# Peptides against a protein of PDB entry 3PBP, part 30

Target 1, 203 residues: chain A of PDB entry 3PBP
Amino acid sequence: LNEKDLNLILNKSLVMYESLDSTTDVIVKRNVIKQLQFVSKLHENWNSRFGKVDIQKEYRLAKVQGPFTINPFPGELYDYTATNIATILIDNGQNEIVCVSFDDGSLILLFKDLEMSMSWDVDNYVYNNSLVLIERVKLQREIKSLITLPEQLGKLYVISDNIIQQVNFMSWASTLSKCINESDLNPLAGLKFESKLEDIATI
Target 2, 203 residues: chain A of PDB entry 3PBP as posed
Amino acid sequence: LNEKDLNLILNKSLVMYESLDSTTDVIVKRNVIKQLQFVSKLHENWNSRFGKVDIQKEYRLAKVQGPFTINPFPGELYDYTATNIATILIDNGQNEIVCVSFDDGSLILLFKDLEMSMSWDVDNYVYNNSLVLIERVKLQREIKSLITLPEQLGKLYVISDNIIQQVNFMSWASTLSKSINESDLNPLAGLKFESKLEDIATI

## One batch from the design tools (peptide)

Design b1_p21_1_s3 (made by RFdiffusion4, then SolubleMPNN; from b1_p21_1, 14 letters changed)
Fold by OpenDDE base, seed 3:
Structure b1_p21_1_s3 (fold): chain B 203 residues (1-203), chain A 21 residues (1-21)
Amino acid sequence: as target 1 above (203 residues)
Amino acid sequence: SSEEHEKLVIEAVGRKIEARK
């Protein structure tokens, strides 16, 4: 996931939003609204002309639907804004993890199983899970930036106000990589998706 | 649930594997 991909999703989401009318299925309408809100929180260049749509609290806790989906999505993060996005390589075979940070200090680690594409429209709703939540890391810090180094597989550096922390998820990512590369799902059974957090430096 | 979570991850990896073929 990069800025270009996010822009594409935004454009598609806007088109879907504009297509909403009285004949639109209520479920589709809700999904479009939720997706639009989610995407807007990911993109700093969101066009304010579309405004904020109020969503019922109970429905806010449901998973995201739309051009792409995150499954499961932490419902509590609907009230927070995405602050940073990073992609981390886990091997030399183009397998990668997507990380999104939020202003509550949370990191979500996502597996990209498919390329992002349209998963719904007003006339045809298709369930598509293109991003799978692997792990949520609660740092409880204001995250300023995310840094990745190409030579360091499965490592993410998180910069906060006074500290740089390393998130190392090779404990599970190595298994994930192996499963993909060997086309064997068996090693995933019972795998613990818990990253190692280490303080690197004070700043 | 943890079981549901595991299932979702496995299914996702399965999709990735198929997409690479």
Scores: peptide ipSAE 0.603, ipTM 0.940, DockQ to the pose 0.411
Fold by OpenDDE base, seed 4:
Structure b1_p21_1_s3 (fold): chain B 203 residues (1-203), chain A 21 residues (1-21)
Amino acid sequence: as target 1 above (203 residues)
Amino acid sequence: SSEEHEKLVIEAVGRKIEARK
């Protein structure tokens, strides 16, 4: 995720929220609200680190694109604050994993199944609404920063108060990349989505 | 469930593959 993507997600979420009325299905309402809560928390932290994201006033025109969702999303994390986001390359820059950290010490690894682009023209919109949860990693630490190195595929560095940890998810990401690149889903069958966690250094 | 999770991932990858065509 980048600023543009975050803006897209936020705008979509806001539009969907505003569209809620008495005729809206209860489940839909709940999901939209939870989504908005998540995105809002993420946005708050984003602003603190990267400056304010300018939300375009034309966000209402994006309603036809539908809501942005993370599927599945751990319900408990809706009650926690997103703290950091990072994008990690899993191959030669073609495929990426998005990571979001939370103040409970959790990391969510997300797959971008569609490219995100916002259309503000109601008559010309692009449908892309979801990230897919691949793995939740519980670090049980206060996550201060997420660092990625482009030359290190499938590796995320997590900085906490006293430790730098490496999350290596190439155990599954290599397969994922292969599947995408070869247009073959078969290798995903039975794949375990479990990252390796290693302590790198104390700080 | 793990099965459901796998299904979701597979579907997502499928979408990605189709989007790249």
Scores: peptide ipSAE 0.603, ipTM 0.939, DockQ to the pose 0.469
Fold by OpenDDE base, seed 5:
Structure b1_p21_1_s3 (fold): chain B 203 residues (1-203), chain A 21 residues (1-21)
Amino acid sequence: as target 1 above (203 residues)
Amino acid sequence: SSEEHEKLVIEAVGRKIEARK
């Protein structure tokens, strides 16, 4: 995710939010609101740490911000602020995992099930999440930055105050990549989405 | 639940696959 992607998702989420009415399914409404809340917090953090993301003031003031449909989004994280975001390639193609860190020390690993250019239909929101939660990793430390290396597939480096840790999710990402590339979902059955955490260096 | 989570991931991957066609 970059600023452009975030803006695009935000716009889509805003459109979705605006389309909510009294006939909208309660679950859909809740999810949209939660997504907007998430993205708003993400956007605020993004602006503070990575530069200003241009969001129309009108939407900032009037509407809950949040483009990412993360399903399920951990409810606990609604009370926390996103601090960093990174995109990690999992193969030599176009498959990638999005990672977002929070100020509670959590990392969420997300799968983009649809292209950012895809339009969202409010009626199908429950079934068409743009981001799906794969794994939550609780580090219980302040995360300063996320680093990815293009030559290292499925690896994320997390920098905190006193340590650099590697999150390796190739244990499941390799299967995920294979499933996508081969158009076969069968290998996902029973797959454990548990990343490996390793201390790399002390700071 | 874990089963529900798995289902959601599978469905998401399915959507990705379909979107690539």
Scores: peptide ipSAE 0.602, ipTM 0.938, DockQ to the pose 0.466
Fold by OpenDDE base, seed 1:
Structure b1_p21_1_s3 (fold): chain B 203 residues (1-203), chain A 21 residues (1-21)
Amino acid sequence: as target 1 above (203 residues)
Amino acid sequence: SSEEHEKLVIEAVGRKIEARK
């Protein structure tokens, strides 16, 4: 996820939020609000650390699309600020994991699926998940930066004040990649989404 | 629950697979 992607998500979230009214389903309202909270925190952090992001609000005359969300989103993180974001390749076929860090020392690993077209008038509301939580890793450290190396698939380096740690999620990402590439979901059943955390160096 | 979590991941992967076809 990069600046352009963040801007797109933010714009969509804002449009959805602005469309809320008294007749809107309670679940829809909740999902839109929660998504906006998350994206706003990302945006705030991005602006503070990487410079101002200009939000291009595009109001389309098209019918308002239903909400997309991160599901499940850890409720505890609603009160925390996103600090870093990184995209990690898990194969050479453009499959990737998005990682977001928070100021509580948490990392969330997210899978990007394709956004489903949804309308506010859809009977039997189905969650439109554009980002799905795979794993939450609690480091209990102030995360300064996230580093990825293109030649190292499924590995994320987390820099804190005094240590560099490696998060290796190939234990499950290899299976995930295979499932996608082979169009077979069966290997995902019973798969444990637990990354390996290793101390690399003290700094 | 862990079961619900697994289901959500599987469903997401399924959506991506279908979209790539």
Scores: peptide ipSAE 0.603, ipTM 0.939, DockQ to the pose 0.428

Design b1_p21_1_s4 (made by RFdiffusion4, then SolubleMPNN; from b1_p21_1, 14 letters changed)
Fold by OpenDDE base, seed 5:
Structure b1_p21_1_s4 (fold): chain B 203 residues (1-203), chain A 21 residues (1-21)
Amino acid sequence: as target 1 above (203 residues)
Amino acid sequence: SEAEHEKLVLEAVGNKIKSRK
């Protein structure tokens, strides 16, 4: 996610919120409200250089549709806050991995199981999580920023105080891409979701 | 568990595929 994407999501969330009425399903209402709250907080923190994102338990545990609902959420991260978010392309199409960093030095790699546009269509509402946890990478360092390069598929650069590290997840992302593009799940059988971590440079 | 994790990923990818159709 980048600022533009966040703004778009915020706008969509606002539209959905405004569409709520007395006839709206309780679950939908709850989901929209929670999503709006979450996105709003993220937006505020994005604009603040020092803002930490607090992810409430309800956002993690609820099987709700939304771009920030994570299933499963690592329990050990409950007391930690998100520090950075990035989106990494895994192919030349539209398939992406979302990465969120936490103040414990963890990275979570997430897959969007639904198109974002579908998340905001009340008529086609799907009671499902929008983000699925693929992998957790424990760096055990303070993460300052996440950098992605469009020309480098499945690669994330993590900047800490003294080092830049590359996280390469093409080992599994290539398979994901293939499965999606070919509409075939068979290649996922037995796939290990383990990224490669490499030190790139010292700061 | 790993099995549960795999299942979840499979379901997610399946959902993505379905969403594109």
Scores: peptide ipSAE 0.545, ipTM 0.924, DockQ to the pose 0.491
Fold by OpenDDE base, seed 1:
Structure b1_p21_1_s4 (fold): chain B 203 residues (1-203), chain A 21 residues (1-21)
Amino acid sequence: as target 1 above (203 residues)
Amino acid sequence: SEAEHEKLVLEAVGNKIKSRK
């Protein structure tokens, strides 16, 4: 099994989980959950062994001198290191949210106002000043992995040592998408940027 | 402040809209 295969299996398991409804047999539900737990644990182990994401590179990305600037950047996070990055689609178009996790257990949700391809290559000094902080979510857990599914808009799965959590930000992202697509800012007035956090499974 | 935060998000979305025109 390579990382790609493991991710594929994990994604498939998550899709199966989300397909569960009130009409699904209890045994099937249990099996899907068990499979998800198992695959998630494997994924965590794989990332720990091979996923030395050069934390240093990601840390550099989070610094003011990184390839992107976040406005505003939470002052508390200057003392912490970025651990994971993910991009989440919020519609079937080209609108997306960027998520960065930190070693304090925080997630930041960012809006990209310019379609500039974020070169995450540290060697490509593409300075993109166009990341705006929308929301900070404090999980207070060691975040092992971030998973997104293209068919699940505005949803992020966070894997920690003992739990899989879903972050759902469609409560505000749907409005954001509408504003962009309709070229109308009025629906943003008074919008609360609060994501929903749900425990999916214990690992 | 929350008001300042909202303003920043609004401006960013505005910029995105302009970039698509």
Scores: peptide ipSAE 0.540, ipTM 0.927, DockQ to the pose 0.293
Fold by OpenDDE base, seed 2:
Structure b1_p21_1_s4 (fold): chain B 203 residues (1-203), chain A 21 residues (1-21)
Amino acid sequence: as target 1 above (203 residues)
Amino acid sequence: SEAEHEKLVLEAVGNKIKSRK
């Protein structure tokens, strides 16, 4: 099994889990959960063997190149290291949320107001890649992995030492998507940017 | 503040909308 295969299995397991409903047979539910637990453990072991991508280095490199600004950047996070980055689709178009995890167990959910223009020409490099902080989620866990499924809009799966959690931000992301697509900002007024957390499985 | 946060989000969304036109 390579990392790609493991991720595929994990994704399939997560999809299966999300397909469970009140009509699902108890045995099926149990089997899906057990499978998810097993695959998650494998994934953790895999990540430990191959090492974590030092996102901080990449972020620093990106920062040195100036393309990414987070506004506002939580001051507390300056003391911590980014551990994972994920992009989550919120609609079937081009609207996405960027998530960054930190070693303090925090997640930040970010909105991209401009498309990244990678100009290789230093003279034409538009440094305006503004990321706006929408929400900070404090999990207070060591985050090992972030998983997203393209078919699951506005959902992020967080793997930590003892648990898999789902972060669902469609409560606000659906409105955000609508505002962008309809060119109407009115629905954003008074909107609460609070994600829903759900424990999926214990590891 | 919450108001400032809302403003920033609104501005960002506004910018995104403008960029698509």
Scores: peptide ipSAE 0.539, ipTM 0.928, DockQ to the pose 0.309
Fold by OpenDDE base, seed 3:
Structure b1_p21_1_s4 (fold): chain B 203 residues (1-203), chain A 21 residues (1-21)
Amino acid sequence: as target 1 above (203 residues)
Amino acid sequence: SEAEHEKLVLEAVGNKIKSRK
């Protein structure tokens, strides 16, 4: 996930938000609002680190592409602020996991399927749930940065105040990769999405 | 639920697979 992708998600979420009216189901309204807030927090963090982007220019593009949603929405993280984002490759076929950290010390690992371009209609829209929560890892630390190394598949390095930790999710990501590459979903049945945590160094 | 979670993951992976064909 890069800045462009994040902006796209934000804009799609904004469009979805603007489509809400009095006839919209209450649950749907709540979910959209929560998602918008979540993505907005991500965007704010991104802008602070990488520079301010003009949302207005991309807004028109988002209208054409339709909504993008995160499913399931991490409700527990609604009140927290995203602090870092990283993309980790899991194979050489460009399959990747998106990781987002929060100020409560949580990491979420997300799978992004392909975005569908669709026409946006204010009174009728189809949900695009192309970001799926795979795993939540609670580190309960102030996360300063996330580091990935391209030669190290399925590994994320988390830097906190006094420690560097490795998050290794190849235990499930290898299976995920295999499923995608072989076009077989069967190996996913019963798979546990539990990453391995290891302390690498004290700092 | 775990079942719902599994379903969502399967659907996402399925979508990815379909996109490559």
Scores: peptide ipSAE 0.544, ipTM 0.924, DockQ to the pose 0.456

Design b1_p21_2 (made by RFdiffusion4)
Fold by OpenDDE base, seed 3:
Structure b1_p21_2 (fold): chain B 203 residues (1-203), chain A 21 residues (1-21)
Amino acid sequence: as target 1 above (203 residues)
Amino acid sequence: SEEEELQNIIETAVKNKIDNN
């Protein structure tokens, strides 16, 4: 996602929200509200210094009905709950990775796929906001917070009870950035999507 | 804030690591 894409999604979500009325199915209404809340929170924190988005409890409970499809979704995470979201810039051109943490200690690194679209009516709720799974990082610890530093491209800081860890994914993100900017996917061939983990501080 | 404190810890630790490499 980038700021432009996020704004587009936000606008679409707002249009859906404004279309809700007393005759709208309760499930559809709930899904639209949850989607709007999620996207609005992402937008609100887009320019935040920490790039942290706390997922509302209501959204967490509806993870399978969320605004985004993750492809492929890790089957092991089906029974786990998302805890934090962060957006990490990978270049100065506003390309970004979305990171989601789970209560099992997993991090998933995601990138936008196709053009995000969504639609709904009283009888149907359809979303096609696709995120591509790039990497899953297993930390096997309770994740309390995700922090990003604007000057630190392609780096995510994970805060647990007693440790701060850096996730550095510039090994592949630099190539991804180049591919996007040059509209050439050839350099992705044979690329390993493996981030480097490093302990930064004990707390 | 707690977040600001964490940020300062991170920035300090990163700086120290760079200086020692």
Scores: peptide ipSAE 0.267, ipTM 0.813, DockQ to the pose 0.017; fails the geometry check
Fold by OpenDDE base, seed 5:
Structure b1_p21_2 (fold): chain B 203 residues (1-203), chain A 21 residues (1-21)
Amino acid sequence: as target 1 above (203 residues)
Amino acid sequence: SEEEELQNIIETAVKNKIDNN
């Protein structure tokens, strides 16, 4: 997300929030509020060194459609709670992936919902002006923290059970970056969205 | 802070990995 895109999403989220009234469905209210909280928090942390965002308790209570609008949201995660959020730069052009951790040990890697993203799965894609799911990484541990390093493009550091793991998604993110920058989706054809996990330290 | 400590650990580990490659 660049600043312009984030502002656009924020504005949309604000408009949705302002549209809430006594007749609005409870689920819709919750999702809109959580979406707004998410985007607002991202905005507050814009240009932060590490791109780490802690999810507030109130935000974590969102179950339906996850803590924020994700397309598609993994159905099995409806029963789990989001624990951490991080944003990871994939290039110097300020393209970024959003990562959300859950209490089942799942990491979901998300990208801004754009028309271009529809080409990944035309039959199942629903444009919702939010985030699209790229990859789910399943860790068999409780995730305590997510950390990023500004100099480490496409890398997320996961702290859990006295171990630090690196999630490296540059295998696909470099191609994604190229596609965005060149406005050509052809290189995404046949691309596997599979990140690499590596233990880097014990703590 | 705990966060600063974790960051330092990560930075050190990353540096070591780079240096060993």
Scores: peptide ipSAE 0.274, ipTM 0.816, DockQ to the pose 0.018
Fold by OpenDDE base, seed 4:
Structure b1_p21_2 (fold): chain B 203 residues (1-203), chain A 21 residues (1-21)
Amino acid sequence: as target 1 above (203 residues)
Amino acid sequence: SEEEELQNIIETAVKNKIDNN
């Protein structure tokens, strides 16, 4: 593997189930996170001065199990490790945003580009699942957990060491939802994809 | 579960914030 290959792998490394929400099994979420962390760490180690990490053949044979590509992937995040993942409903029609956190305190908000087909069979892995980057939110905090409340659309709760913050992206997600449901993208023209941050509580 | 506990904390905190505003 060369650096370019690792970058490609990283972009494809998002292992996700159809829904990673509050009802998703904790073990499943953890496995997805671990996969993302693994790929991110591989990338970091490759860029580290201390030599070609000879990825054991067994891990090379483990095709990067990630059904998704992220387009565009923020180049600045190549040096950081994914820490958490969540899916957030934006409407009652079951449109969802995918959120991934990184150890730099960044959140990326993603939306499906194509209909997702989950392939759990490594031999039949389909590389056509893509996510589109909508927004990068920089919290500049160590993110411990991502929590969603099923009754709260377009809201993500970020738990850090001593604070719970709400990320509210309904400012744009409501428009996005409308565009999807009405099959009209015109309202997205000129829309700013900027979420609101609010401190909710101290822990 | 840990997640359920965190959800409860968040729900409580949100409620308290609303009540105190």
Scores: peptide ipSAE 0.272, ipTM 0.811, DockQ to the pose 0.019
Fold by OpenDDE base, seed 2:
Structure b1_p21_2 (fold): chain B 203 residues (1-203), chain A 21 residues (1-21)
Amino acid sequence: as target 1 above (203 residues)
Amino acid sequence: SEEEELQNIIETAVKNKIDNN
């Protein structure tokens, strides 16, 4: 993920938000609003830590008033600051997961440019989003850096003060890759999006 | 670079772990 990609996602999210009307499905409204709020916050964090992108403050503070109130998603992370961003290949077809770390020791795993309608679970339905939250991993450590190895698909290495930890998400990423490549989301039904954590080295 | 050094450490550690399992 780079500044250009983030701007593209933000612009797409804004366009989606502006397209909402009284006839729009409630689930679609929720997804669009959540995405806009999340991307806006991510953009703010990007400006502070990773670069400078000029967006109007009003978009970062956008709140929808109406029959429902949507808090920032994920709510807990809006109080924290992003520390690192990495992209991880999940197949040889150049499908990528985006990972963002936060100063609370959390990792979020995201998928870019999702144009398909997906339902991860009953409470987490995604419809035509440019960015999708797949998993949140809580490490409860200060994350210094994120490293990927080209030969290691679906693996992220998290570096803290004294420990290198592997995050392996191939348990679900292989299925996701298949679904994307085949344009069939059925195999995602009932899939658990839980990554495996393992300590690999002391530094 | 520092990143290259860390990558080498990781690659070595991963290899060792695979060899020992």
Scores: peptide ipSAE 0.273, ipTM 0.817, DockQ to the pose 0.019

Design b1_p21_2_s1 (made by RFdiffusion4, then SolubleMPNN; from b1_p21_2, 12 letters changed)
Fold by OpenDDE base, seed 5:
Structure b1_p21_2_s1 (fold): chain B 203 residues (1-203), chain A 21 residues (1-21)
Amino acid sequence: as target 1 above (203 residues)
Amino acid sequence: SMEAEHEKIVLEAVGNKIKSK
C-alpha cells in the first residue's frame, strides 16, 4: 500500500459512511463505521513521522460468537480456542470466504457451500453447519482483530501486538469464484491453496 | 494422497454451491 491507495480506500469508506441513513441495517452501519475507523487510523499514522499504526481494540469487526461446523477440522486445533471470525468477499456477487483465528496464531480459511447466519454483534451468534477447510495459515502471533476493507476482494487484515499483516488469497479465490460463476469445476484441478502474506504496518 | 483427498472435499463443496444457485 502507498499513500495514494490508502487515500482511495479512505474515500470509498467515507462515501459508504455518508450513505448511511435511518433505514440502513444495524449490522451494515456498524461494519462500515468500524472499517472507516480502521482506515482513518491507518491514514493518520501513515502521515505521522514515526510510521507506527496505533489501532484500538474497538475497531474489531467480529469475534467468534456461536456454533459452526468445519469439515475437515484440523485435529491439532481441538486443543485451541477460536478468537476471531471474519467474512471476506471474493467477487462482486455473493461468494465469500470465512476466516477464523485461533489462540495458537492460526488462521483457517473456510468455504461456505450453504447459507450462513453471521452477526458482528457480540450478543448474537454465528451459525453455519457446512464449512469446508481450504487453507490453514500459521502466523504464530496473538491475533487481536480481523479486519476487511470495502471493495478489497480476497484480502484480510490481521492485527497483532506489533504488526498489521495482509492475507491475500486471490491466487486461488479468483479461480474458485470463476468455477462457481461459470458452473465449471475443471479449473480447480491441481490448484494450490496458498495465500500470500505481507507486512502492512508496524504498531 | 492427503492432497488428493483435500482437493476432493473442496470440489464437492464447490459442486454443492453450484447446485444451490
Scores: peptide ipSAE 0.549, ipTM 0.917, DockQ to the pose 0.298
Fold by OpenDDE base, seed 3:
Structure b1_p21_2_s1 (fold): chain B 203 residues (1-203), chain A 21 residues (1-21)
Amino acid sequence: as target 1 above (203 residues)
Amino acid sequence: SMEAEHEKIVLEAVGNKIKSK
């Protein structure tokens, strides 16, 4: 990743953010916002090492609020670049998992441990900057895109060069949802955070 | 263990979410 590439990603993210309106799908809105947060972190790290670049108002606002943090961040992914981001609903109560893909073919599944204030007033928008690593899935493929379907809880579709795969994490997400909704942590004891991977179609 | 530490982190995160409700 070089400065030019980072700027391209940033510009793309900003253009997408600026296109958000009342007709935009809820999942798309969430993905764009999270992407912007992630890019802001990358930009901050880049600027500290290689100098500053011009940024748009929306990014500056995100920067002021700070980028999201991932805890713990997988050390093995330090030198790899994020390629895609998606937000997946796990219940009808608006609990969500955030997924980020990397150019090594890894997916990380992240949990937002803080309540997110959804304000579409740009000047007063508060970003949720706390993400906890639940699972890393190693696909070892070049990931082209991530697709989610609102009617399919806890499912992520991963598109690579030659195949579409489904990642299903309801094995643990159903328990997670229950714990949150019932305010009871007991069901999480001994729970394995292992998603199921299935080949859906060849491209 | 690494697994125990991971579980602890997840539990704390879910706990924080519950507290924020």
Scores: peptide ipSAE 0.547, ipTM 0.915, DockQ to the pose 0.400
Fold by OpenDDE base, seed 1:
Structure b1_p21_2_s1 (fold): chain B 203 residues (1-203), chain A 21 residues (1-21)
Amino acid sequence: as target 1 above (203 residues)
Amino acid sequence: SMEAEHEKIVLEAVGNKIKSK
């Protein structure tokens, strides 16, 4: 996820939010609002560290093509600010996990099920989960940086004040990759989404 | 259960990904 992606996500979220009316399903409304809150915090973090991201005003002229929500999302994280974001490849076929860190020391691992775009002629939104929370990892430390290595699938390095830790989620990501590539959901049944944490080095 | 709901959501997401290929 980069600046362009973040901006696109924000625009989509805003459009969805503005489309809410009295006839909209209550659950949909709630999820859209939560999505907007999450993306806004990401945007704020990005602006603070890397400069202001220009939000395209043209979002008002466009509609979201496809679903755009994070479900489920830990409610407690809405009170915290995203600090870092990273994308981790899980195979050589471009399947990936998105990781976001928060200032409470949490990591969330997210799966993107659909590629979405803006549509100029679509008035109706299709509600679905576009980003799915797979796992929340509570490190309870100030996360300074997230590092990924392209040659290391399903591994994330977390840098805090005094330690570098590796988060390895290939225990479930390998199965996830297999399911996608083979078009078979059966291996996911009963799968535990628990990452392995390892201390790599002290700082 | 919460775990069952979580699994359902993940399964749905993966299913959507598969359909999008």
Scores: peptide ipSAE 0.550, ipTM 0.916, DockQ to the pose 0.461
Fold by OpenDDE base, seed 2:
Structure b1_p21_2_s1 (fold): chain B 203 residues (1-203), chain A 21 residues (1-21)
Amino acid sequence: as target 1 above (203 residues)
Amino acid sequence: SMEAEHEKIVLEAVGNKIKSK
């Protein structure tokens, strides 16, 4: 996930928030609000690192694009701040996992199920989930950075003050990739979404 | 169960991705 994508997500969230009215389902309202807060915190962190970006143009574009939501939203992270974001390839195609870290030491692994170019009618609100929470990994460390290597599928390196850890989620991501590529959901049945955590080096 | 619901959500997401191709 790059800056452009982040801005797009934020803008979509804003548009969705603005579309809320008294007739909107309570669950939808809650999800939209939580998502907006989540993405805003992520964006704030991003801006702090790379500088502020004008998102107005993208916001206008987002009005003609579909909504963006996270399902389920990790309620425990509502009050925490996103610290890092990374995108990890899980195959040689275009399937990716998005990882976001938080200041509580959590990592969330997210799947994008919808294209960012999805269109929707602003006057007719349709709730769509475009990011799905697959796994939350609680490291309980101050996460300084996330590193990915393009040649290492389904692996994320987490750098904290004193250690580098590898998060390997190929145990489930390989199945996920297979399901997508083969258009078969059956292999997902009973799949355990648990990443392997390994200490790589002490620093 | 929570696990079952989680699985359902993931299945739906993957399904959506497949349909979008």
Scores: peptide ipSAE 0.550, ipTM 0.917, DockQ to the pose 0.469

